# Ledger of designs, part 28: peptides against a protein of PDB entry 2C5K

Target 1, 91 residues: chain A of PDB entry 2C5K
Amino acid sequence: EDPFQQVVKDTKEQLNRINNYITRHNTAGDDDQEEEIQDILKDVEETIVDLDRSIIVMKRDENEDVSGREAQVKNIKQQLDALKLRFDRRI

## One batch from the design tools (peptide; made by RFdiffusion4, then SolubleMPNN)

Design b2_p14_8_s4 (from b2_p14_8, 5 letters changed)
Fold by OpenDDE base, seed 3:
Structure b2_p14_8_s4 (fold): chain B 91 residues (1-91), chain A 14 residues (1-14)
Amino acid sequence: as target 1 above (91 residues)
Amino acid sequence: SIEKIKFKKLPIVE
């Protein structure tokens, strides 16, 4: 599989796993798990930066239509933002 | 616990 698509898939899967955890744990009582979530979210953010950089290179070096890939990254960013909102709003 | 995924490092990155 294309490395870009693999990273997209894994990023979404990681966010889904966190989202599922938040669904099962609507309170922030476990500090260890909260810290783990924060660390994973940071890793996701760095990965999204890599995805964006990859798109920049494709646009520059290949003059390729990257609209589809840009849409994928946009979707991931929206998923991340929604997840952060859920994470932060927990009692 | 949350299962962590090790993200593949993209080969074409600036």
Scores: peptide ipSAE 0.336, ipTM 0.838, DockQ to the pose 0.665; fails the geometry check
Fold by OpenDDE base, seed 2:
Structure b2_p14_8_s4 (fold): chain B 91 residues (1-91), chain A 14 residues (1-14)
Amino acid sequence: as target 1 above (91 residues)
Amino acid sequence: SIEKIKFKKLPIVE
């Protein structure tokens, strides 16, 4: 397992944990917990940027076929967007 | 509470 795949795996796991939390807590919790979720989401967003940059480098410097990795990142972005929507809809 | 994962930093040269 290469570092890229490890980061992909961890990112999806983190999003799953937040999604499970939202399922258990369909209304907004206390400010501390909501802030923690926001901080984690920002960390995920930054990590996705790193994944994209890694793909750019692999295309340019290593001349690798990155279509599979691009699909993985696209899937993570969709998962993030769906989660953000659920998070924002809570009252 | 949500368990936070520490993401690895990818070996990217910017």
Scores: peptide ipSAE 0.341, ipTM 0.836, DockQ to the pose 0.654
Fold by OpenDDE base, seed 4:
Structure b2_p14_8_s4 (fold): chain B 91 residues (1-91), chain A 14 residues (1-14)
Amino acid sequence: as target 1 above (91 residues)
Amino acid sequence: SIEKIKFKKLPIVE
């Protein structure tokens, strides 16, 4: 599999798992788990930066149409933003 | 210059 697509898939899966956790835990209360989620969200943010950098390199050095990859990253960013909103709104 | 990224699998936890 294309490593880019693998990272995209893994990122979306991670966000889905966090989203599922938030669904099961609508209130904050387990500090260890909350910290873990926050750490994972930061890891996802850094991964998205890596994905963007990868696209920049592809645009510069490779003769590939990156429009699809850009759309994928945009979608992940939207998913992340929605998840952050859910995470932050929990009491 | 920016090097091409070596992708890594995220640590996945639920």
Scores: peptide ipSAE 0.185, ipTM 0.748, DockQ to the pose 0.062
Fold by OpenDDE base, seed 5:
Structure b2_p14_8_s4 (fold): chain B 91 residues (1-91), chain A 14 residues (1-14)
Amino acid sequence: as target 1 above (91 residues)
Amino acid sequence: SIEKIKFKKLPIVE
């Protein structure tokens, strides 16, 4: 499998897991869990940077059509932003 | 608890 697609898949899965957790825990609870979520979100953000860089290299060096990959990353960013909003709005 | 996924590091050469 394409490593890019694997990372995309894993990133979305991680965000889904956090989202599911927030659904089950719609109020801020244990500080350890909240910190864990924050740490994972930072890891996701760093991973998204890697995905973007990968696209830049593909477009520059390989002149490959990256529109599909750009759409995937855009979708992940939207998912991340929505999740961060849910996370921050919990009381 | 949330199961943490270990993300693969992409081979990126800028």
Scores: peptide ipSAE 0.345, ipTM 0.837, DockQ to the pose 0.738

## One batch from the design tools (peptide; made by RFdiffusion4, then SolubleMPNN)

Design b2_p15_1_s1 (from b2_p15_1, 8 letters changed)
Fold by OpenDDE base, seed 1:
Structure b2_p15_1_s1 (fold): chain B 91 residues (1-91), chain A 15 residues (1-15)
Amino acid sequence: as target 1 above (91 residues)
Amino acid sequence: SREERLKRAKEIEEA
């Protein structure tokens, strides 16, 4: 069991589920639901910061090759940015 | 928690 990979998996799943909602709701919906989506996206953003810090620690303390984990975090950042764009551009 | 956030995302998706 790798906690880093579990966080990555959970984060991607959260983003995918929100993306599915946005796909079905191409216009802004209920204000409470829209606010909840924003809160989830902010939590994901904070999770990404934590993942980056984790990589820094692994690089420093363990001197590990973290290129694979850096690529995973980069992918999540791209997924988040794309989702934010879709979310914000809805009318 | 991460589990709670995932649960919230599932609830949003189902709406």
Scores: peptide ipSAE 0.475, ipTM 0.910, DockQ to the pose 0.858; fails the geometry check
Fold by OpenDDE base, seed 4:
Structure b2_p15_1_s1 (fold): chain B 91 residues (1-91), chain A 15 residues (1-15)
Amino acid sequence: as target 1 above (91 residues)
Amino acid sequence: SREERLKRAKEIEEA
């Protein structure tokens, strides 16, 4: 029910699904699919930016301990970076 | 929406 956690969950799920596709498609194939993947990854990037912004607001306005949320965002960033590397390295 | 993006990811995964 926590909107932040829901976004985190959805984002990780998106990345996992794209990763599954890349695993099954080690070579770049259908241009439309590749472009769609790129679009999704860009959306994820923006989502991460939004999550970071929300944390900044929480620290500023709510003065809440955000360490856990920061760790979650860091984890998503790492997942995205790893996936982008795999995506880009395909032939 | 994020839900729509998730749907797109599912569609990609299934391709």
Scores: peptide ipSAE 0.472, ipTM 0.910, DockQ to the pose 0.873
Fold by OpenDDE base, seed 3:
Structure b2_p15_1_s1 (fold): chain B 91 residues (1-91), chain A 15 residues (1-15)
Amino acid sequence: as target 1 above (91 residues)
Amino acid sequence: SREERLKRAKEIEEA
């Protein structure tokens, strides 16, 4: 029910699904599909920015533990970077 | 929306 956690979960799921596609398609496919993947990855980047902003807001409340959320965002960034690398390295 | 992006990701995955 935590909206932050839901966004994290959804983002990871999106990245996983794209990763599954890339796994099955080691070479670039249809131009429209490749462009769609790029669009999704850009949207994920924007989502990560939003998550970071939300953490900044949460840090203003001394009673909130943001360390776990920061770690989660870091993990998503790493997942995104890894996926981008796989996506770009395809021939 | 995030829901739309998830649907798009599913469509890509199934392609």
Scores: peptide ipSAE 0.479, ipTM 0.911, DockQ to the pose 0.851
Fold by OpenDDE base, seed 2:
Structure b2_p15_1_s1 (fold): chain B 91 residues (1-91), chain A 15 residues (1-15)
Amino acid sequence: as target 1 above (91 residues)
Amino acid sequence: SREERLKRAKEIEEA
């Protein structure tokens, strides 16, 4: 598994674990935990930016096909957006 | 690091 795929895998796992927490805690909980979740989500956003930059570099290499990687990043963005919506809408 | 962030996410999930 190449570094790009490892980052994708780790990022999705992080989002899934946070989503599992939100599912079990549909109301805002401990302030420290809520802040930690926000920090993780912010870090994920930055990771997505890094993945996009990586794809830009790959597109400059005439020997690389980035279609699959672009689809993976799109999926992560959608997962993040859905999770942020759930997180923010809790009472 | 990503490893540390994953560890933090696991701790959150288990809380």
Scores: peptide ipSAE 0.482, ipTM 0.911, DockQ to the pose 0.874

Design b2_p15_1_s2 (from b2_p15_1, 8 letters changed)
Fold by OpenDDE base, seed 3:
Structure b2_p15_1_s2 (fold): chain B 91 residues (1-91), chain A 15 residues (1-15)
Amino acid sequence: as target 1 above (91 residues)
Amino acid sequence: KRKERLERARKIEEA
């Protein structure tokens, strides 16, 4: 079990679930739910920072090829950005 | 704690 891959997987799952909610709710609704979504997205942002830091450490200390992991983090960032855009566009 | 975060997203999805 690779903890990096587990974090990546869990993060993508979180974003997918929020995206599913937004798909069903094109209009901003309950304030508590909207705030909870914002909190989850903030947690995802912090997770991405941690993933980036871990990659930096791997490049420096282990001299490991991190291209695959960098691509994974890039994908998560793109997914987050797309979700934020959808979230903000709702009436 | 990661499990709890996933549960939060699940609860939102189901709302």
Scores: peptide ipSAE 0.586, ipTM 0.929, DockQ to the pose 0.837
Fold by OpenDDE base, seed 2:
Structure b2_p15_1_s2 (fold): chain B 91 residues (1-91), chain A 15 residues (1-15)
Amino acid sequence: as target 1 above (91 residues)
Amino acid sequence: KRKERLERARKIEEA
């Protein structure tokens, strides 16, 4: 499989699993768990940066249509932002 | 690292 697609898939799965936790835990819980979630979300954020960088390189060097990849990264960013909002608004 | 992060997310999900 395309390594880019694998990263996208894994990232979306990570976000989905965290979202499932937040859905079941609508109030902030154990400090260690909350910190772990924050760390995972930070790692996802850095993964997105890497994906964007890869697209920039492809656009520069490969002359390939990267619109599909850009759309995928945009979707992940939206998923992350929505999750962050849910995460931060819990009391 | 991605596999490890996925496992971390799974463990959180199950908590």
Scores: peptide ipSAE 0.589, ipTM 0.931, DockQ to the pose 0.850
Fold by OpenDDE base, seed 1:
Structure b2_p15_1_s2 (fold): chain B 91 residues (1-91), chain A 15 residues (1-15)
Amino acid sequence: as target 1 above (91 residues)
Amino acid sequence: KRKERLERARKIEEA
């Protein structure tokens, strides 16, 4: 019921589903599908920006220990970067 | 909007 954790969970699920597609499609597919994947990855990037902003607000307004949430966002960034690399390197 | 984005990813995964 924590909105932050729900966003994290949904974001990782999106990346996992795209990764499953890329695994089955090691070469570029239909142009419309490839463009849709790029759009989804851009949406994930914007979501990560929003998560970072929420952490900044928690530090500022509540002086809360956000180390755990920072680690979660770092993990999502790493997952996104790895997926982008796989997506771009397909022949 | 979040549900919509999840459905977009699911649609791609199934293609």
Scores: peptide ipSAE 0.587, ipTM 0.929, DockQ to the pose 0.840
Fold by OpenDDE base, seed 5:
Structure b2_p15_1_s2 (fold): chain B 91 residues (1-91), chain A 15 residues (1-15)
Amino acid sequence: as target 1 above (91 residues)
Amino acid sequence: KRKERLERARKIEEA
């Protein structure tokens, strides 16, 4: 499998799992758990940055059509933003 | 590291 696609798949899975937790915990829970979630989301954010950088390199160095990959990253960013909104709006 | 994050997310999901 394409490493890029594997990263995309894993990232979406991580976000889905966190979303499942938030669905079951509509209020902020234990401080350690909330911090762990924040850490995971930050790591996901860094992963997205790395994906963007890889696309820039593909455009520049390999001159490949990256439209599909750009759409995938955009989708993950939207998923992350939606999850952050849900996470932050909990009381 | 990515595998580790997957496990961390799974652990959170199960909590």
Scores: peptide ipSAE 0.589, ipTM 0.930, DockQ to the pose 0.836

Design b2_p15_1_s3 (from b2_p15_1, 8 letters changed)
Fold by OpenDDE base, seed 1:
Structure b2_p15_1_s3 (fold): chain B 91 residues (1-91), chain A 15 residues (1-15)
Amino acid sequence: as target 1 above (91 residues)
Amino acid sequence: MREERQRRAKEIEEA
C-alpha cells in the first residue's frame, strides 16, 4: 500500500465526481451546492501542494527517481484546470 | 479529513 498513490487515486475520483455533477448541471445550480463544489476544488488544490512537497522530500532525502510521480501530479493539475474551466463557463 | 472529503464529493455527485 502506497500512501502517495492512494492520495492520487482519491483526488482523481473526487474530480471525476464533480465533473459528473457539472455534466448533469450545465447551468449554475443551488448556491449551497455551488459553494460546496468550490470548497472541494480548494481542498484538491491543497492536496496537490502536499503531493508536490512530498516529491521534493523524496528527491532530497532519498535521491529517488520521481519522474513518474511528477507526471501523475501534472495530470491531476491538468484535470483540475479543465474542471475549473467547465465550472466557470456554465451560464 | 480525506474520508470526509470523499463523502462530500459523493454527496455532490448524487445531487
Scores: peptide ipSAE 0.485, ipTM 0.907, DockQ to the pose 0.872
Fold by OpenDDE base, seed 4:
Parts: structure tokens; sequence; C-alpha cells
Structure b2_p15_1_s3 (fold): chain B 91 residues (1-91), chain A 15 residues (1-15)
């Protein structure tokens, strides 16, 4: 499998897992768990930056059509933003 | 790195 696609898949899975947790924990829970979620979301943000960088490199060095990859990264960003909003709005 | 993040996310989901 394409390493880029694997990272995309893994990132979406991570966000889905956190979303499942938030669904079951609609109020802020244990401080350790909340901090861990924040750390995971930060790691996802860094992963998205890395994905964007990889697209820039592919566009520059390979001169490939990266539109599909850009759309995938955009989708992950939207998923992350929605999850962050949901996470932050919990009481 | 990714494997560790996957493990952490799984642990959170199960909590």
Amino acid sequence: as target 1 above (91 residues)
Amino acid sequence: MREERQRRAKEIEEA
C-alpha cells in the first residue's frame, strides 16, 4: 500500500476512535484521559502538516497530479476540526 | 511513531 494512503487511513482511524470516546463521554472525564486526547489531536495536527509537506514535495519533484491527495488531506482537516469542536464543547 | 499513536488512540477508545 502507498505509504501516504496508509498514513491517511491511520489518521482517520485515530480520529474515529477519539470520536467514539467522546460519544461515550459527553462530559469532560478524567484529567489524564482528557490530556491524552489533546496530545493525540496535536499529533494528528502534526501528521497533517507532514502530509501537506509530502504533497508539496510530490508536486515539486514528481510533477504529479496531487489533487486527489489534497482532497484527502482536506477531508482529514475537516474531520479534525469537527472533532476538536465537539471535544472542546463538552462540559 | 504512528504505531504508538495508534495504540494510544485505541487505549482512549477503550477507556
Scores: peptide ipSAE 0.490, ipTM 0.908, DockQ to the pose 0.867
Fold by OpenDDE base, seed 5:
Structure b2_p15_1_s3 (fold): chain B 91 residues (1-91), chain A 15 residues (1-15)
Amino acid sequence: as target 1 above (91 residues)
Amino acid sequence: MREERQRRAKEIEEA
């Protein structure tokens, strides 16, 4: 499997897992789990930055068609943004 | 990093 696709797949799975937690925990707790979720989301953000950088390199150095990969990264960003909104708006 | 994050996300999901 393409390493890029594996990272995309894994990232989406991680976001889905956090989303499942938020669904079951619709109120923000004052516990270590809330901080852990924030840390995971930050790590996901860094992964997305790395994916974007890889696309820039492919466009520049390899001159490959990256439109499909750009769309995939955009989709992950949208998923992350939606999840952050759910996470932050909990009471 | 990603493998560790996968474990952490799974642990959170199960909590």
Scores: peptide ipSAE 0.490, ipTM 0.910, DockQ to the pose 0.867
Fold by OpenDDE base, seed 3:
Structure b2_p15_1_s3 (fold): chain B 91 residues (1-91), chain A 15 residues (1-15)
Amino acid sequence: as target 1 above (91 residues)
Amino acid sequence: MREERQRRAKEIEEA
């Protein structure tokens, strides 16, 4: 299995799990859980940076068509941004 | 780290 695809899959799964929590918890209340969510989202951001770097390396060193991978990273960024918006809009 | 992050996300989802 392609390590890049595994990272993409894992990242999307993490975001989906947090999204499911937010769906069930429309009001912020547990400070420990809210902090843990923030930590997970930060880890996702770092993962996205690593994915972008890997794409840059592939474009430079392998001269491979990375359009598909760029689209995948873009999708994850959009998912993260949407989740952050939902997270922040909770009362 | 990824497995641990997945576990943490699962624990949050189940809370």
Scores: peptide ipSAE 0.494, ipTM 0.910, DockQ to the pose 0.855

Design b2_p15_1_s4 (from b2_p15_1, 10 letters changed)
Fold by OpenDDE base, seed 3:
Structure b2_p15_1_s4 (fold): chain B 91 residues (1-91), chain A 15 residues (1-15)
Amino acid sequence: as target 1 above (91 residues)
Amino acid sequence: MRKKRLEKAKKIEEA
């Protein structure tokens, strides 16, 4: 399997798990889990940076068509942004 | 999961 695709898949699954957590915990709590979710969201942000860097390298060094990969990363960014909004707007 | 994912991402970035 393509390592890029595996990272994309794992990232989307992790965001989905967080989304499900927010659904079950629709109010902000003073729980250790809240801090863990924040850490995971930060990890996802860093993962996106790594994915973007890989695409830049592919475009620069290999001159490959990366449009599909760029679209996948864009989708993850949108999913992350939506999730961060849900997480931060909880009362 | 997170550690393995990060290692995979690093391999992609360094390749």
Scores: peptide ipSAE 0.077, ipTM 0.716, DockQ to the pose 0.052
Fold by OpenDDE base, seed 5:
Structure b2_p15_1_s4 (fold): chain B 91 residues (1-91), chain A 15 residues (1-15)
Amino acid sequence: as target 1 above (91 residues)
Amino acid sequence: MRKKRLEKAKKIEEA
């Protein structure tokens, strides 16, 4: 098992869950679930920092090709940014 | 939230 890939998978699954919620709740609410989504988005941001740090270590210390991992993190960042926009644009 | 964050960080550190 590759821990990096597991974290990537878990992160994308969380973002997909939020995306599905927004689709079903296209009007902004002020309930506990809206606050939970904000917390999850912050957790995803921190997770991305950890993923980036692991890539830096692999590039400097492990002589490993990281191009695929960099592309995966880029994709997660794009997904996060799109989701933040959808979440904040709701009336 | 912090628990999930810590679990993910530990997994990455062990890689």
Scores: peptide ipSAE 0.076, ipTM 0.721, DockQ to the pose 0.057
Fold by OpenDDE base, seed 2:
Structure b2_p15_1_s4 (fold): chain B 91 residues (1-91), chain A 15 residues (1-15)
Amino acid sequence: as target 1 above (91 residues)
Amino acid sequence: MRKKRLEKAKKIEEA
């Protein structure tokens, strides 16, 4: 598995963990875990930026077909947006 | 958390 795919996999796994947390904690809390979730969501946003930059480099410097990788990043963005909505809408 | 992200970024750069 190449480094790009490893990062994609790790990111999706992290988002899945947060999603499971929200399911078990459907009301907003004020504990260390809630703060950690906010930090993780921010880190995922930054990771997506890194993935996009990687795609730009591959397309420019290596002239590779990046369509598959672009689709993967798009999917992660959609997953992140849905998760942020669930997290923020909790009472 | 930040450290983990930085490690991921390094892995991408090494590709």
Scores: peptide ipSAE 0.081, ipTM 0.722, DockQ to the pose 0.057
Fold by OpenDDE base, seed 4:
Structure b2_p15_1_s4 (fold): chain B 91 residues (1-91), chain A 15 residues (1-15)
Amino acid sequence: as target 1 above (91 residues)
Amino acid sequence: MRKKRLEKAKKIEEA
């Protein structure tokens, strides 16, 4: 499997897991788990940076059409932003 | 997750 696609897949799955957690935990009461979720969200942000960098390298070094990959990363960013909003708005 | 991310990043970089 394409490493890029694997990372995309894993990232989306992780975001989905967090989303499910938020659904089950609408109140920020589990401090240890909440901190872990925050760490995961940061890891996802860094992963997105890595994905973007890989796209830049592909455009520069391989001159490959990256439009599809750019769209995928954009989608992940949107998913992350929506999730962060949900996470932060909890009581 | 950080370790796994690092491994993923390496795979992307090496690809």
Scores: peptide ipSAE 0.080, ipTM 0.720, DockQ to the pose 0.054

Design b2_p15_2_s1 (from b2_p15_2, 8 letters changed)
Fold by OpenDDE base, seed 1:
Structure b2_p15_2_s1 (fold): chain B 91 residues (1-91), chain A 15 residues (1-15)
Amino acid sequence: as target 1 above (91 residues)
Amino acid sequence: SSRHEKSFKKSKIFD
């Protein structure tokens, strides 16, 4: 069991769920639901910060090769940025 | 759908 990989997996699942929601709601919908999605996006952003911090600790304390984990976090950041753009461009 | 209908995972690596 790797907590880092579990967090990565959970984060990607949340991003996919939001992406599917935006697909079903291509225009801004109910304010309460839109606010919930915005809150989830913020939670994902905070989770990414924690993932980055964990990589820094692993590199410092264990002197591990973290290139693979850095690539995973980079991918999640790209997904988040694309999703934010899609979310904000809806009218 | 309601918040209660949506299930999202809450995972924090430092928790």
Scores: peptide ipSAE 0.045, ipTM 0.677, DockQ to the pose 0.111; fails the geometry check
Fold by OpenDDE base, seed 5:
Structure b2_p15_2_s1 (fold): chain B 91 residues (1-91), chain A 15 residues (1-15)
Amino acid sequence: as target 1 above (91 residues)
Amino acid sequence: SSRHEKSFKKSKIFD
């Protein structure tokens, strides 16, 4: 089992679940609901930082080809940015 | 349900 790939998978699943929630709730909910989604988005941001750090370690200490992993993180960042926009533009 | 919708898991890379 590759912990990096597991984290990538979990992160994408979380983003997809939030996206599905927004689809079912395309107007802003109450403060508690909106805060919960915002907290999850912040957790995803921190997870992305950890993924980037792990890539740095693999490049320096393990001399491992990280191009594929960098592409995966880039994809997650794009998904996060799109979701943030969708989340914020709701009324 | 809202509980299932917002039940999220997070793995850790560093042990």
Scores: peptide ipSAE 0.046, ipTM 0.671, DockQ to the pose 0.105
Fold by OpenDDE base, seed 2:
Structure b2_p15_2_s1 (fold): chain B 91 residues (1-91), chain A 15 residues (1-15)
Amino acid sequence: as target 1 above (91 residues)
Amino acid sequence: SSRHEKSFKKSKIFD
């Protein structure tokens, strides 16, 4: 098991869950629901920072080819940005 | 480098 890939997988699954929720609830819910989604989005954002840091370490200390991992993180960032836009545009 | 699995908040809004 590769811990990096596991984190990537979990992050994408979390984003998909939120995206599905927004699809079912295209208008803003109550304050508790909206706050919970916001908290999860922040957790994902911090996880992405951690993934980037891990890539830096692998590149520096292990001298590994990290191109594939960088592409994965880029994809997650794009997914997060799109989801944030959907979340914020709801009324 | 050592890595650990991340934990996410368990949500009440997800079914």
Scores: peptide ipSAE 0.064, ipTM 0.717, DockQ to the pose 0.275; fails the geometry check
Fold by OpenDDE base, seed 3:
Structure b2_p15_2_s1 (fold): chain B 91 residues (1-91), chain A 15 residues (1-15)
Amino acid sequence: as target 1 above (91 residues)
Amino acid sequence: SSRHEKSFKKSKIFD
C-alpha cells in the first residue's frame, strides 16, 4: 500500500476518534484526558508537516497524483482546525 | 481515566 495514503487514512481516523470523544464529552475531562487529546493533536500537526514534505518529493514524479494528495492534506488540515475549535470551546 | 478505553494510531512517513 502507498505509505502516503496509509498515513492520511490513519490521521483522519485519529481525528475522527477524538471528535467522537468530544461529542461524548462536551465538557473538559480530567487533566490526564485533556492532556492526551492535546498530545494527539500535536502529533497530527507534526504528521501534516511530514505529509507536506512528502508531496514535495512526489511532485518530482509527473505520474504521481499530486493534486489529489494535496487535496487530501488540505482536507486533513481543515478537519484538524475544526476539531481544535471544538476542543477549545468546551466548558 | 475514562470509562471507555481509547485507541489511536500514529503513522509517520519519515522517521
Scores: peptide ipSAE 0.044, ipTM 0.674, DockQ to the pose 0.099; fails the geometry check

Design b2_p15_2_s2 (from b2_p15_2, 9 letters changed)
Fold by OpenDDE base, seed 2:
Structure b2_p15_2_s2 (fold): chain B 91 residues (1-91), chain A 15 residues (1-15)
Amino acid sequence: as target 1 above (91 residues)
Amino acid sequence: SKRHEESFKKSQIFD
């Protein structure tokens, strides 16, 4: 079992769900769903912090090659940033 | 916290 990969997978799925929501709701609303999206985005940000810290620990303790994991986290950050831009630019 | 991050690592090693 690789819990790091599971967290990565779950995070990407969450971002995809939000992306689909934005596609269906391309204008900003003021309802409970919009607030829920903001909460999920915040959770994703916190998850990314945890993933980064876990990589630091892996490098420190086992001198493990974490380049693949770093690339995965970088990809999630890029996905998050793009999604935030779409979300915030809605009128 | 460091405990949480090490939980990721340890779970990967033993599972």
Scores: peptide ipSAE 0.036, ipTM 0.666, DockQ to the pose 0.046
Fold by OpenDDE base, seed 5:
Structure b2_p15_2_s2 (fold): chain B 91 residues (1-91), chain A 15 residues (1-15)
Amino acid sequence: as target 1 above (91 residues)
Amino acid sequence: SKRHEESFKKSQIFD
């Protein structure tokens, strides 16, 4: 078991769940679920910081695994940014 | 999950 890959997997699954919620709730609401999603997005941001820090440590020796992990984190950041935009632009 | 995140953080201490 690779803890890094598990965290990546969990993070992407969480973002996908939020994306599905936004699709079903395309207008902004003021309920407990909206606040929970905001909290989850903050948790994802903190998780990405941890992933970046781990890559810095791993880059002591550059290899294929490091390059692949950098691409994975980049993809998660892009997914998060797109999701935040969808979430905030709702009327 | 919190369990996986904590496991990940612990593993980094010994890297």
Scores: peptide ipSAE 0.034, ipTM 0.638, DockQ to the pose 0.053
Fold by OpenDDE base, seed 4:
Structure b2_p15_2_s2 (fold): chain B 91 residues (1-91), chain A 15 residues (1-15)
Amino acid sequence: as target 1 above (91 residues)
Amino acid sequence: SKRHEESFKKSQIFD
């Protein structure tokens, strides 16, 4: 098992769930679910930091190519930024 | 060692 890939997978799944929620809830609500999404977004931010840290560690291994993992994290960051903007722009 | 390195990487992710 690759724990890095598992975290990436879980993170992308969470972002997808949030994206689907925003689609179904185009107006900002004032309920527990909205607050939970804010919490999840914050958790994703922290997860990305952890993923970056792990890549730094991997780079110290000369036999390990981390370019693919860096690309994965970059993609997650882009998805997060897009979702945050989408979430915050709701009326 | 590789085992130590992998363990450390895992710890950073799940801490």
Scores: peptide ipSAE 0.027, ipTM 0.633, DockQ to the pose 0.047
Fold by OpenDDE base, seed 3:
Structure b2_p15_2_s2 (fold): chain B 91 residues (1-91), chain A 15 residues (1-15)
Amino acid sequence: as target 1 above (91 residues)
Amino acid sequence: SKRHEESFKKSQIFD
């Protein structure tokens, strides 16, 4: 069991759920659900910060090969950025 | 809650 991979998996699933919500709600609203999405996006940002910090520790303190984990975090960042763009551009 | 879950995940990563 790898806790890093579990966090990556959970984060991607959260982003996919938000993406599906935006697909069903392509017009920006002013309700509790929109604020909840904003909160989840902020939580994802904080999770990515923690993932990056864990990689820094693995590289520096344990001297582990982290190239695969760095690629995974990069992918999550790209997914987050694309989702933010969709979310913010809704009219 | 999200904060509780995040705290748990963070602890697992840095343990």
Scores: peptide ipSAE 0.031, ipTM 0.631, DockQ to the pose 0.071

